# Designs tried in a protein design run: peptides against a protein of PDB entry 8OXM. Part 131

Target 1, 371 residues: chain A of PDB entry 8OXM
Amino acid sequence: FKAEFRLAGGVNLPKIIDCVGSDGKERRQLVKGRDDLRQDAVMQQVFQMCNTLLQRNTETRKRKLTICTYKVVPLSQRSGVLEWCTGTVPIGEFLVNNEDGAHKRYRPNDFSAFQCQKKMMEVQKKSFEEKYEVFMDVCQNFQPVFRYFCMEKFLDPAIWFEKRLAYTRSVATSSIVGYILGLGDRHVQNILINEQSAELVHIDLGVAFEQGKILPTPETVPFRLTRDIVDGMGITGVEGVFRRCCEKTMEVMRNSQETLLTIVEVLLYDPLFDWTMNPLKALYLQQRPEDETELHPTLNADDQECKRNLSDIDQSFNKVAERVLMRLQEKLKGVEEGTVLSVGGQVNLLIQQAIDPKNLSRLFPGWKAWV

## One batch from the design tools (peptide; made by RFdiffusion4, then SolubleMPNN)

Design b2_p16_4_s2 (from b2_p16_4, 10 letters changed)
Fold by OpenDDE base, seed 4:
Structure b2_p16_4_s2 (fold): chain B 371 residues (1-371), chain A 16 residues (1-16)
Amino acid sequence: as target 1 above (371 residues)
Amino acid sequence: DELDKEMELAIEEARK
């Protein structure tokens, strides 16, 4: 190990260290000191399996539909070494960095990221109607800019076009596989983009199997498909390449039902894999001030909504696992809200749910659904 | 549809 380290930024202050291997090769490693890297390691194995399924199918193989994976070496429940994805940046850092974020650069007259967050935090405990109205005001005054990522990185028009397609395919694959695995919405700092490939890398996979639905502020979207995520696809948005790549990914997932169920079953019953949401983890996910600003939300214990979600946790571990498997089977059959949908119908429903400003307005404000 | 065909063609050309 070199004596020098760099901070990668973000709430957990991950340390980038250079390690010289026994082969004499330098490898950058990210040391996380607060995250459960066991969940990340398991989810990377699941992604590798999904990638294997996608590579076996001719249509998804031809489209190069893959989830980007990284090497995870868990050292403890709270520490481990990640392979730092060299040449990646968090989407949140590119978009809403306080110094030189793309929103500030391209939209200097829009609301600041802080103003948006403040407005949404002020209505966090308000009605869904009030949340929606404020979210629409925020969205009107905070216009998407993520199209500029590919334009800044890829100056050649042919390369730019290819990389925008690679991005769109990466979003589609990760969205559908993320939905099947119940990853839910993803914090903007937990999505990295590769500056060379324009592909996404999902990190911090501590919420899986729809456990985001039992958070104090439950998830309302199947995956992150916010306005900036869509803007990165360019003029076609969620239509054309994105939709078709979602459909082809969903076809492979549905046709691989037995394999997916068997693997997820093994993981759900693995005593080393703590996928269950606990109250401390829930608090940690939704009480982190992203900014060093002293807004400690006072733990007022009287939020009745937290009590309802906590009462459903009293089910034996086995009943929770059985429910997860049942819901996974439903997804893989195309069962949505008790109705069997075609692949196209299911993908359409998921896209509509993910882009619905009513669903986005109900998300935890700390996850920045306006970005 | 045409844009999607152009995209698929551009992907095929970039693979040759």
Scores: peptide ipSAE 0.018, ipTM 0.572, DockQ to the pose 0.013
Fold by OpenDDE base, seed 2:
Structure b2_p16_4_s2 (fold): chain B 371 residues (1-371), chain A 16 residues (1-16)
Amino acid sequence: as target 1 above (371 residues)
Amino acid sequence: DELDKEMELAIEEARK
């Protein structure tokens, strides 16, 4: 480790530390403070298993369908070393970073990212109808620009096209696997894009098994398929490559039902893997930017040992775990809203749910559903 | 399949 560190910004002020490997290569590491990286480490193992399943299938192997994984070394319950995804940028940093963001550069007459955030925060406690109307106004005045990522990074037309396909495949694979695992909190800072491969890297995997649905503002989409995410796919959007890659990924997941259920069952009952949503975590995830300054000291997870009898906690935990397994089994059978769907029917429903402006308008404003 | 072929063809054409 070098003695010098840089701050990456954000609430937890993660430290970027340069490490010299045994090979003499410098590698940038992110040291997150106060984050439980055990959840990320467990979810990376699940993603590696999903990648193994995808590589065994001829159709998904030919399409190079994979989820990008990173090495997590948990150091404590509140600290760890992320192998920093060298050459990645948060999609939010590219799209909406101050005056240098792609929206400001390509759409200077649209609403600013701040104006969009403000408008959606003003209606946060309003009806779903009022949220929808304001979301549609925001969307009309904040047009997608993520197509320019590949155009800026890949000047050669053949490389540009190949990278746009790699991006589309990465979105498809991560969307379907993320849905199967019930991955939440997919805001624009938790999704990185590799500047060389155009593949996505999902970070901050602490909201899993549909625990995003029990947040104070419930998650209403199966994955992030917002207008900028779609714009990055190019002119065909969700039709063609994306849809087919989703279908082939879903087919492999459904055909791997027994393996996936067994793995998730082991993880749900692992006493070291705290996947359950707690009120403090929920408050932290949906905190207002204005409240960021005061709440930093008191996230001691230790103090809410409400002395519920161990037996009642265990019974309640087991019932939640059983419900998660039942819902996972339903997804892997194609059971949606009490109906058994084909792979194509299920993927179509998920795409429609993810792009529905009514669902998007109901999300927490910090999720930035207009981006 | 056809659009995957069109896609492979478009990659091959862009490499020329």
Scores: peptide ipSAE 0.017, ipTM 0.588, DockQ to the pose 0.012
Fold by OpenDDE base, seed 5:
Structure b2_p16_4_s2 (fold): chain B 371 residues (1-371), chain A 16 residues (1-16)
Amino acid sequence: as target 1 above (371 residues)
Amino acid sequence: DELDKEMELAIEEARK
C-alpha cells in the first residue's frame, strides 16, 4: 500500500488507496470505513445475475445492455476493500466540484452549486408548493452541462458518438434494474462515470427494496433521471435509444420473474444481509451538515426498553420482507398504482415520475435533484 | 433492425 490516499466524495469519506498487487500491478482500492460492504457485495451478486439474464436475451445482448459491477472484498462489517473502478469519477465531482466543476466552467453566470443547495435547504421544512417554486427558480438559473463530459473525454467524433450511446445504454439498464431492486440513495456521489467507457458505476447499495421511501424525507423518484443525466444523452434526451433500452431491459426482467423472486427471497431472509432501514441509518443518510458535529453515535446502551418481544420484531421483519416480495412481484407483472401496464406503459410511467419537477423538488436537498 | 434504427437516429443526432 502507498502511504498516500485520496478522498472519494460522500458522507463516509472513503479513502482511495493505491495498492501494488502480487502481480506487480498498481490498483486503486476504495477503503470504506463506516459502510457495511456486505450489502454492496450482495447487491453486486444480484447485478451479476441481472447481467446474465440480459446476456441470454438476443435483443439486450445486441445492445450490450449491462449494469457495471465491481469486486467487493468485505474485510469486516464496517471495513472492506472495494476494487476501486480505476478511471472512474463521481458525476458530482465532474459537475459540481467547488474548484473546477463543469457547471462553473461552462455556465459561470449561473447560480453556484452552493447557492442552489442553500436555496433548497432553506425551504426543506416548507410546503411542497414552496419547494416546487424554489426548485424551478434553481433549475432556471442552473442549466445542464453533462453533455460536455463526452465532448471533453472523446475528441474524435466517431468515438464521441459511440461513447454517448454507451452512456445512454448504461443509464437505461441501471435505471430499470435499480427500479426493480428498489435501489435508493442515488445522489451524485454514489454514481460514478468511467472516463474510458462512459458507463455508470453505482456504489453504496445499502438503500435497496424501496427502503428510501421510509426515510424522514421519502424518495419520490424510481431512479436518477435529472437534467444533467438527460443532457449527457444528447439532443433526443429520454426519447429513442434511452426509452428503447429501458423497454428491452424491463422486458427481460419481467420475463425472468420467477428467477428474480427466488433470489431476492433468499437474500431477504439471509440473517447476514441487513437490508432493513433502521432509524440511525436513516438519520445518517439525511443528516444535515450543521448536525454532523454532535452525533457521534453514542452507542447509548439503552437497548433495554425496546425489548419488544423477539417474536414481535421477527413478526414485523417477516411482514416487511413479505411486503417487499409482493411489491417486487407487482413490478415484474407491470402493476403500477393497481393497474397492469404493458412494458412500454410501465417504462413511460417511470420516466415521467423520474423527470417530474414536483417529485424532484420533494427530495432531500443532499440528493441534489437540480443536478 | 431496431438496432440499426437506433444507430441511424443517433447518427442523425451526431450530424446536427
Scores: peptide ipSAE 0.016, ipTM 0.586, DockQ to the pose 0.013
Fold by OpenDDE base, seed 3:
Formats: C-alpha cells, structure tokens, sequence
Structure b2_p16_4_s2 (fold): chain B 371 residues (1-371), chain A 16 residues (1-16)
C-alpha cells in the first residue's frame, strides 16, 4: 500500500489507494466506507458465471458478449475494497456535469440538467398523466448527445465504429443479464463507461431480484435504455446489432435455466447475502437532495433489539425468496404477463417496456429518465 | 460497404 490516497468524490468521499500486487503491478483500489459491499461481491460472481455461459456458446463468443466485472473484497459489513474501474467515467458525469457536460456543450439552448430535474421534481407527487406531459416537454427540450462520447474518444473512423459496436454489445449483454437478475437502481452514476473499450461497467448492485419494484416509487423499466443510451448506439438505435445481441444473450440465459436457478437459490438462502429491501435502504435510495442534511441517523447498534418473532420473519423471508425464484424461472422460460414468448418476442417486449415514455415518466426523478 | 455507409451516415448525423 502507498501512504498516499486520493478522494474519488461523492457523498461518502471514498478513498482511492494505490496498491502494489505480489505481481509487482500497481492497482488502484477504492475503499468504500459505510456501504455493504457483500451484495456487489455476490453479484460480480453471478456476472462471472453469466460470462462463462456466454463464452461457452459459439454465437455469443463470436459477438464478444460479456458483462464487465470488477473485483470486490468485502472486509466488513461497512467496508470493502473495490478494484477501481480505472479509465472509466460515470455516464452521468460525461452527459450532465454542471460545468462541462455533453448536453451543455452540444445542446446549449436545451434545458439545463438542473431545469429538467426541477420540472420532474415539481410533478413527483402528481398523477401519471401530469408526469407524462412534463416528461415529454423535458424530452423535447433535452435532446440526446451520447453519440458524441465515441466521437470525442475515437477519432479514427474504423476505431470509432468498432467502439460503437463494443458499446452496443455491452449495453445489450448487461441489459439482458441485468433483467434476468432483476438488477435495479440503474441511474446515470451507477453505470460507468470505459474510455478505452466503450464497454459499460455496472456498479452499486444493491438493488437486485426486482427489489426496485417495491421501492416507494417503483421501478417501471427492466433496464436502462433511455434516449442517451440509445443515441450512443448510432443510427440503428435499438435495431440490428443491439436487438440481435439481446436475443443471443437471452437465448444463452434461457438455455442455462437449471444452472442459473441453482446458483440464485444458493444465494437467496445465504445468511450473509442481504438482498431484501428494507425501509431505511428504500428511503436512502429515494431521498430528496434537500433531505440529505438531516438524516444522519447515528445508527446506534443497540436499538436493533426489536425481537420480531424469528418465526414470522423467517416465513416472510422464505415467501419472498420463493417468489423471486418463481419469477426467475418464468423469465428463463419466457413467461411474461402469463404468456410464453419466444426469445425474440420476450426481447421485443423488454425493449418496448424500457423505451416507453409512460414507464420512464413514472420513475423516481433521481433516476433521470430523460438522460 | 453497408458498414461503411452506416459509419458515414452516423458521422453525418453526429455533425448535424
């Protein structure tokens, strides 16, 4: 370990530490405090398994379909070491940075990211109809710019095209794998893009197994496929490469049903893997920026002596775990809304759900569905 | 050929 550390920024001011490995290579490590990294560690293992399945299939291997992974070493319930995703930037930092974000640079006459957020916050407690109308106004005055990421980073046309293709494949793979696992909280700060590969890295995996649907503002999309995400794919958008990569990923997942169910079953019943949504976590994920100042609950360790009858907790947990397994089995069979779909039909439904402005307008404003 | 046209179109769209 070097004696020097850097701050990565953000609310928890995570420390970046340079470490020399036993191989003599320097590796940057992010030390996150206060977050339970066990969930991230477990989900990275599941992603590695999904990658193994994708590499075994000839069609997905030829397409280089993979979900990007990072090393997580949980040290405690409140501390861990992440292998820092070197050469990555949050998509939100590129798109909607207040000073020099791509929206401001390329669309200076559009609404500011702040104006968009304000408009959507004003209607947060309103009807779905009012949310939809304001979302459409925001979208009309906040046009996508994520195409410029690859154009800024890759000046050679052949490299640019290869990287745009790598991006599109990465979005497809992570979207389908994320859907199968019920990965939520896919806001623009939880998705990083690699500046060299154009591949996505998903971080903060604390909302899984569709637990995003039980948030105070439920998640209404299967994955992030917002206008900027689509704009990064270029002229074909969600058609062609993206759709085909989604279908091939879904085919491998469905053909691996027994393996995926067995793994997820072991994880759901692991007493060290807290995947369930709790009210405090739900409040934290959907807190208002204005409310950040007062909710320093000193979680005094002592008041967890609410001896809720162990039997009622266990029965409630088991019923939730069973429902998660049943829903995973349905997804892997192509059962959507009580109907068995083909791979193409299921992928089409998921794409339509993810791009539907009615679904997007219902999301928590902090998710930034207009980006 | 189709790939090159898709590149050219995408470059033109991104310049507008």
Amino acid sequence: as target 1 above (371 residues)
Amino acid sequence: DELDKEMELAIEEARK
Scores: peptide ipSAE 0.013, ipTM 0.534, DockQ to the pose 0.015

Design b2_p16_4_s3 (from b2_p16_4, 9 letters changed)
Fold by OpenDDE base, seed 4:
Structure b2_p16_4_s3 (fold): chain B 371 residues (1-371), chain A 16 residues (1-16)
Amino acid sequence: as target 1 above (371 residues)
Amino acid sequence: SELDKEMEKMIEEARK
């Protein structure tokens, strides 16, 4: 290991460490210490399985619809080494880096990322109406710029067009697979983009199976489809390629219902896979940047009192697992709000929910729904 | 941090 480390951007400040392998090759390693990398490892296996289903179908195979995976080596329950995808950047770093973010470069007269965050934090405890009004003001004064990512990286017009299509297909596949698995909204630092392929890599998979809906500020979107995510698709936005790729992905997922249910059932009952939301994890995921200083966890080990009887824990766990499986079965049948929808109807509802500024305005301000 | 201690341990183990 080299003595020098770089901070990757993000809430968790993951350390990028250059290591020399036994083969004499230098490899960048991302070391995360706060996230359950076992959850990431399990979710990568689920993504590989979804990719296998997508490769078996002729229509999704022809479109090269895949969710990008990375190698996870869990080292402990809370630490491990991620194979850092060389040539990836967090979308949040490209868009809202304090020094040279794309918003500042292309929209110098717009609000700063800090001003947007401050305005949305000020209304965090306010009504949904006040949140919506301030979110609309922020959106008006913080216009999307993610179209420039492909323009900066791909100078040849034919390559640029191909890479914009690759990006759009990657967003579609990850959105539908993410919805089926209940990943919810994704923090902008937990979405990486590959600078060569324009494909997305989702990291930090600590919220799955709709556990984002039980956070102190519940998730209100099925997946991240914010204005910058849409702007990266270019002038067509969510129409055309994105919608068709979502529909083709959803067709494969719905036609693979028995396989997906069996797999998720095995994972939900795996005693090594802690997918349940706990209060400490919820606080960490929605912690204010200002509150990072005072939580010295003097977790004295002596709060023995939450010995809820093993039987009551198991019964509560089983009821949550059953509810997750029931909701997964509904999604795979196209049951939304008590109504059975066609693939096109279901995909349309999900897109509308994800882009609705009323839903986006209700999200936790730390996740930057205006980006 | 606990993370820095775990990283130091991993660095020491990988140097062996």
Scores: peptide ipSAE 0.000, ipTM 0.316, DockQ to the pose 0.034
Fold by OpenDDE base, seed 5:
Structure b2_p16_4_s3 (fold): chain B 371 residues (1-371), chain A 16 residues (1-16)
Amino acid sequence: as target 1 above (371 residues)
Amino acid sequence: SELDKEMEKMIEEARK
């Protein structure tokens, strides 16, 4: 192990460490502390299954539609080594790094990332109307720059074009698979980009099965499709390649309903897979930077009063698991808001929900919906 | 942007 470490983004400030293998190869490894790496490991297995389904279908295979996976080696319940994808960077580090972020480099006269964060934090407890107005002001004075990622990394025009397509396909596949699995907490530090492939790597998979909707500030978008995410696709934005890749991914997921339901059912009832949102996890995910200092929750286990009978907890768990399975079945049937949609209709609704500035303005400010 | 349009033109010309 080298003595130097870098911080990866995310709530638990995971450390990137450089390791020399027994083969003499240097490998970057992510050491997550405090996170249950079992959740990430389980979700990586689900992503591998989704990739298997996508590879079996001729149309998704021809388009090279895959969700990027990483190897999780759990070392303990609270520590593990993630085989970090060498040559990945958090999209937040590229876009909004304080020293040399792309927004500061390409848009020096726009609001700083700090000014945007501050403005949205000031209205966090305000009305939806006031949040929307401030979000629109922030968006007007913070223009997207993520197109420059591929331009900086890929100087050859033919390579640049192929990498922009790889990025667009990766966003489409991960967005639809993430929606089906109800993946939440898609902030700019939980999404990495590979500097060689331009593909996205989703990390911190502990908010799944729509548990982001029961956070103190509920999630209002099906996936991250913010202005910078769209800007990385180039001039066509969400139209053309992105939409078609979403539709083909959704078609494979809907045609694999029985397989996906069976796998998710096994996982929901696995006693080793804690997918449920608890109040402490909810507080931790939506902590204010100002509140980080005091709430080391000393888990004083002594709050005796939450001895609600184990039977009532189990009944509540089973009812939540049943609701998750029912909602997954609805998604895989194309049932949205009580209406059965075609694949194209469902994908269109999800895109419209994800890009709606009213939905984006309601997100927790730490999610950085203006990026 | 104008730069994106120029780059897309250069790519379309290089594919001809």
Scores: peptide ipSAE 0.000, ipTM 0.319, DockQ to the pose 0.013
Fold by OpenDDE base, seed 2:
Structure b2_p16_4_s3 (fold): chain B 371 residues (1-371), chain A 16 residues (1-16)
Amino acid sequence: as target 1 above (371 residues)
Amino acid sequence: SELDKEMEKMIEEARK
């Protein structure tokens, strides 16, 4: 480890530490100072198992369908070393993080990212109808630009095309596996893009097993398939490579039902894997930018052991775990809203749910559903 | 699919 560290921006002020490996290579590492990286470590193992299933199937192997994984070394309950994916950038940093963001560069006459966020925050407590109207106005005046990522990074047309395909496959694989695992909190800072491979890296895996649905503002989409995510696929959008890669991924997941259920069952009952949503975590995930200043010091996890009888906690936990397993079994059978769907029907429903402006308008403004 | 063949063809044409 070098003695010098850099602060990454963000609420938790993560420390970027440069580490020299035994191979003499310098590797940038992110040290999150307050996040439980055990959840990320467990979910990376699940992704590695999903990658093994995808690699065993001939059709998904031919398509190179994989979820990008990273090495997590938890150091404590609140600290760990992420092997920071060298050469990755948050999609939010490229798109909207500053005045040099792709939206400002390519669409200088559109609303600023700040104006969009402000408009959506003003309607946060309003009706679904008012949220939808303002979301449609924001979307009209904030047009997608993520196609320019591959165009800026890959000047050779052949390379550009291959990288756009790698991106589309990565979105498809991560979307379907993320849906099966009930992965939430897919905001634009929790999705990195590799500047060399154009593949996505999902970070901050603390919202899993549909626990995003029990947030104060419930998650209403199965995965992030917003307009910029779609724009990065190019002219075909969701129709073509993306849809087919989703279908082939879903086929492998459904055909691996017993394996996936067994894995998730072991994880749900692992006492070291706290997947349950708690009120403090929910508050943290859906804080207002204005509230960032005051709440930093006192999120000691220890104080809210309300001494509920161990028996009542255990029974309530077991009921939630059973419900998660039951819902996972439904997904793997293609049961959606009480109807059994084909792989194509299920994937179509998920795509429609993910792109529906009514669902997107209902998300927490911090999720940035217009991006 | 036809679109997979078209994509493979576009990749092959772009590699030339």
Scores: peptide ipSAE 0.000, ipTM 0.349, DockQ to the pose 0.012
Fold by OpenDDE base, seed 3:
Structure b2_p16_4_s3 (fold): chain B 371 residues (1-371), chain A 16 residues (1-16)
Amino acid sequence: as target 1 above (371 residues)
Amino acid sequence: SELDKEMEKMIEEARK
């Protein structure tokens, strides 16, 4: 950590801390304020409850379907992160960490992670057709390598197979529960992998209830099921174990509709749980490298006009909360695009949406949909 | 099994 922190205004506002990674790269981390740690803590409680539902069902229990949870102890922002990250690595660090990343090691003649990012940034403001063409070129010249994670970590074939199975189950469970909760911002730094269990740990749960769809560049996928995520499953890909684990997770979620609705309703109306997307959060999540220069905090916006009638804010909030609950109810009924689907039909639609290169090409370049 | 042979082969390929 550099000793210099920039206060992004006021006592409770997120602190931008320049963190030097172990790779010597300065990364601006928004050290999320107290409120974002509360959001993560609330989502961890929801995941623990989902795990309880999954453990009660015989089929999901036999498959050991769980979401990896961490204790958000309200410790200082720095200490809580260190304790739960122990023995985990960001999938992005393994895959695309400079010259030591798995893509560079196993595919030295492919495009660099930087070249891929640059190409996708150049077309960021272009048509969907131009984005798709460039995304397909990037994908052709940046082939998946995440299979090598388990191969490097687990040298015994029987252990390797069990760990690949654990990984596949973890992806399936987190993908379906993440979809039900509308979890967004699933970039390669917000997904950790446990080096011992091969299970995924989802971090930074600040984009929930489909609030990723109202970002300046809307999220177009229900969860991260990119080519490297699929490659980590091995030869079976999205078929067999992954699909069956998604279906069994979705069955438990749909059969727990009343419980899930009741809990999400309590959370949506909790005044301590700010789940709504705001313009500053949206700007932060989709910051362009070029836009870093001009955000002079014009502190001088007069306090006077933001007496928007408390009634209009409350009505707008209530209408958003009601829409979130209605959409959650639809998901739990299997209603997709006005059609009632079976569990298998719904899971199939979600998988197809998540792997569609047209959807992936439309994502914000910082999400790294080619990884 | 045939699967075990494929797994062994993939592990050997990843070690090269």
Scores: peptide ipSAE 0.000, ipTM 0.307, DockQ to the pose 0.014

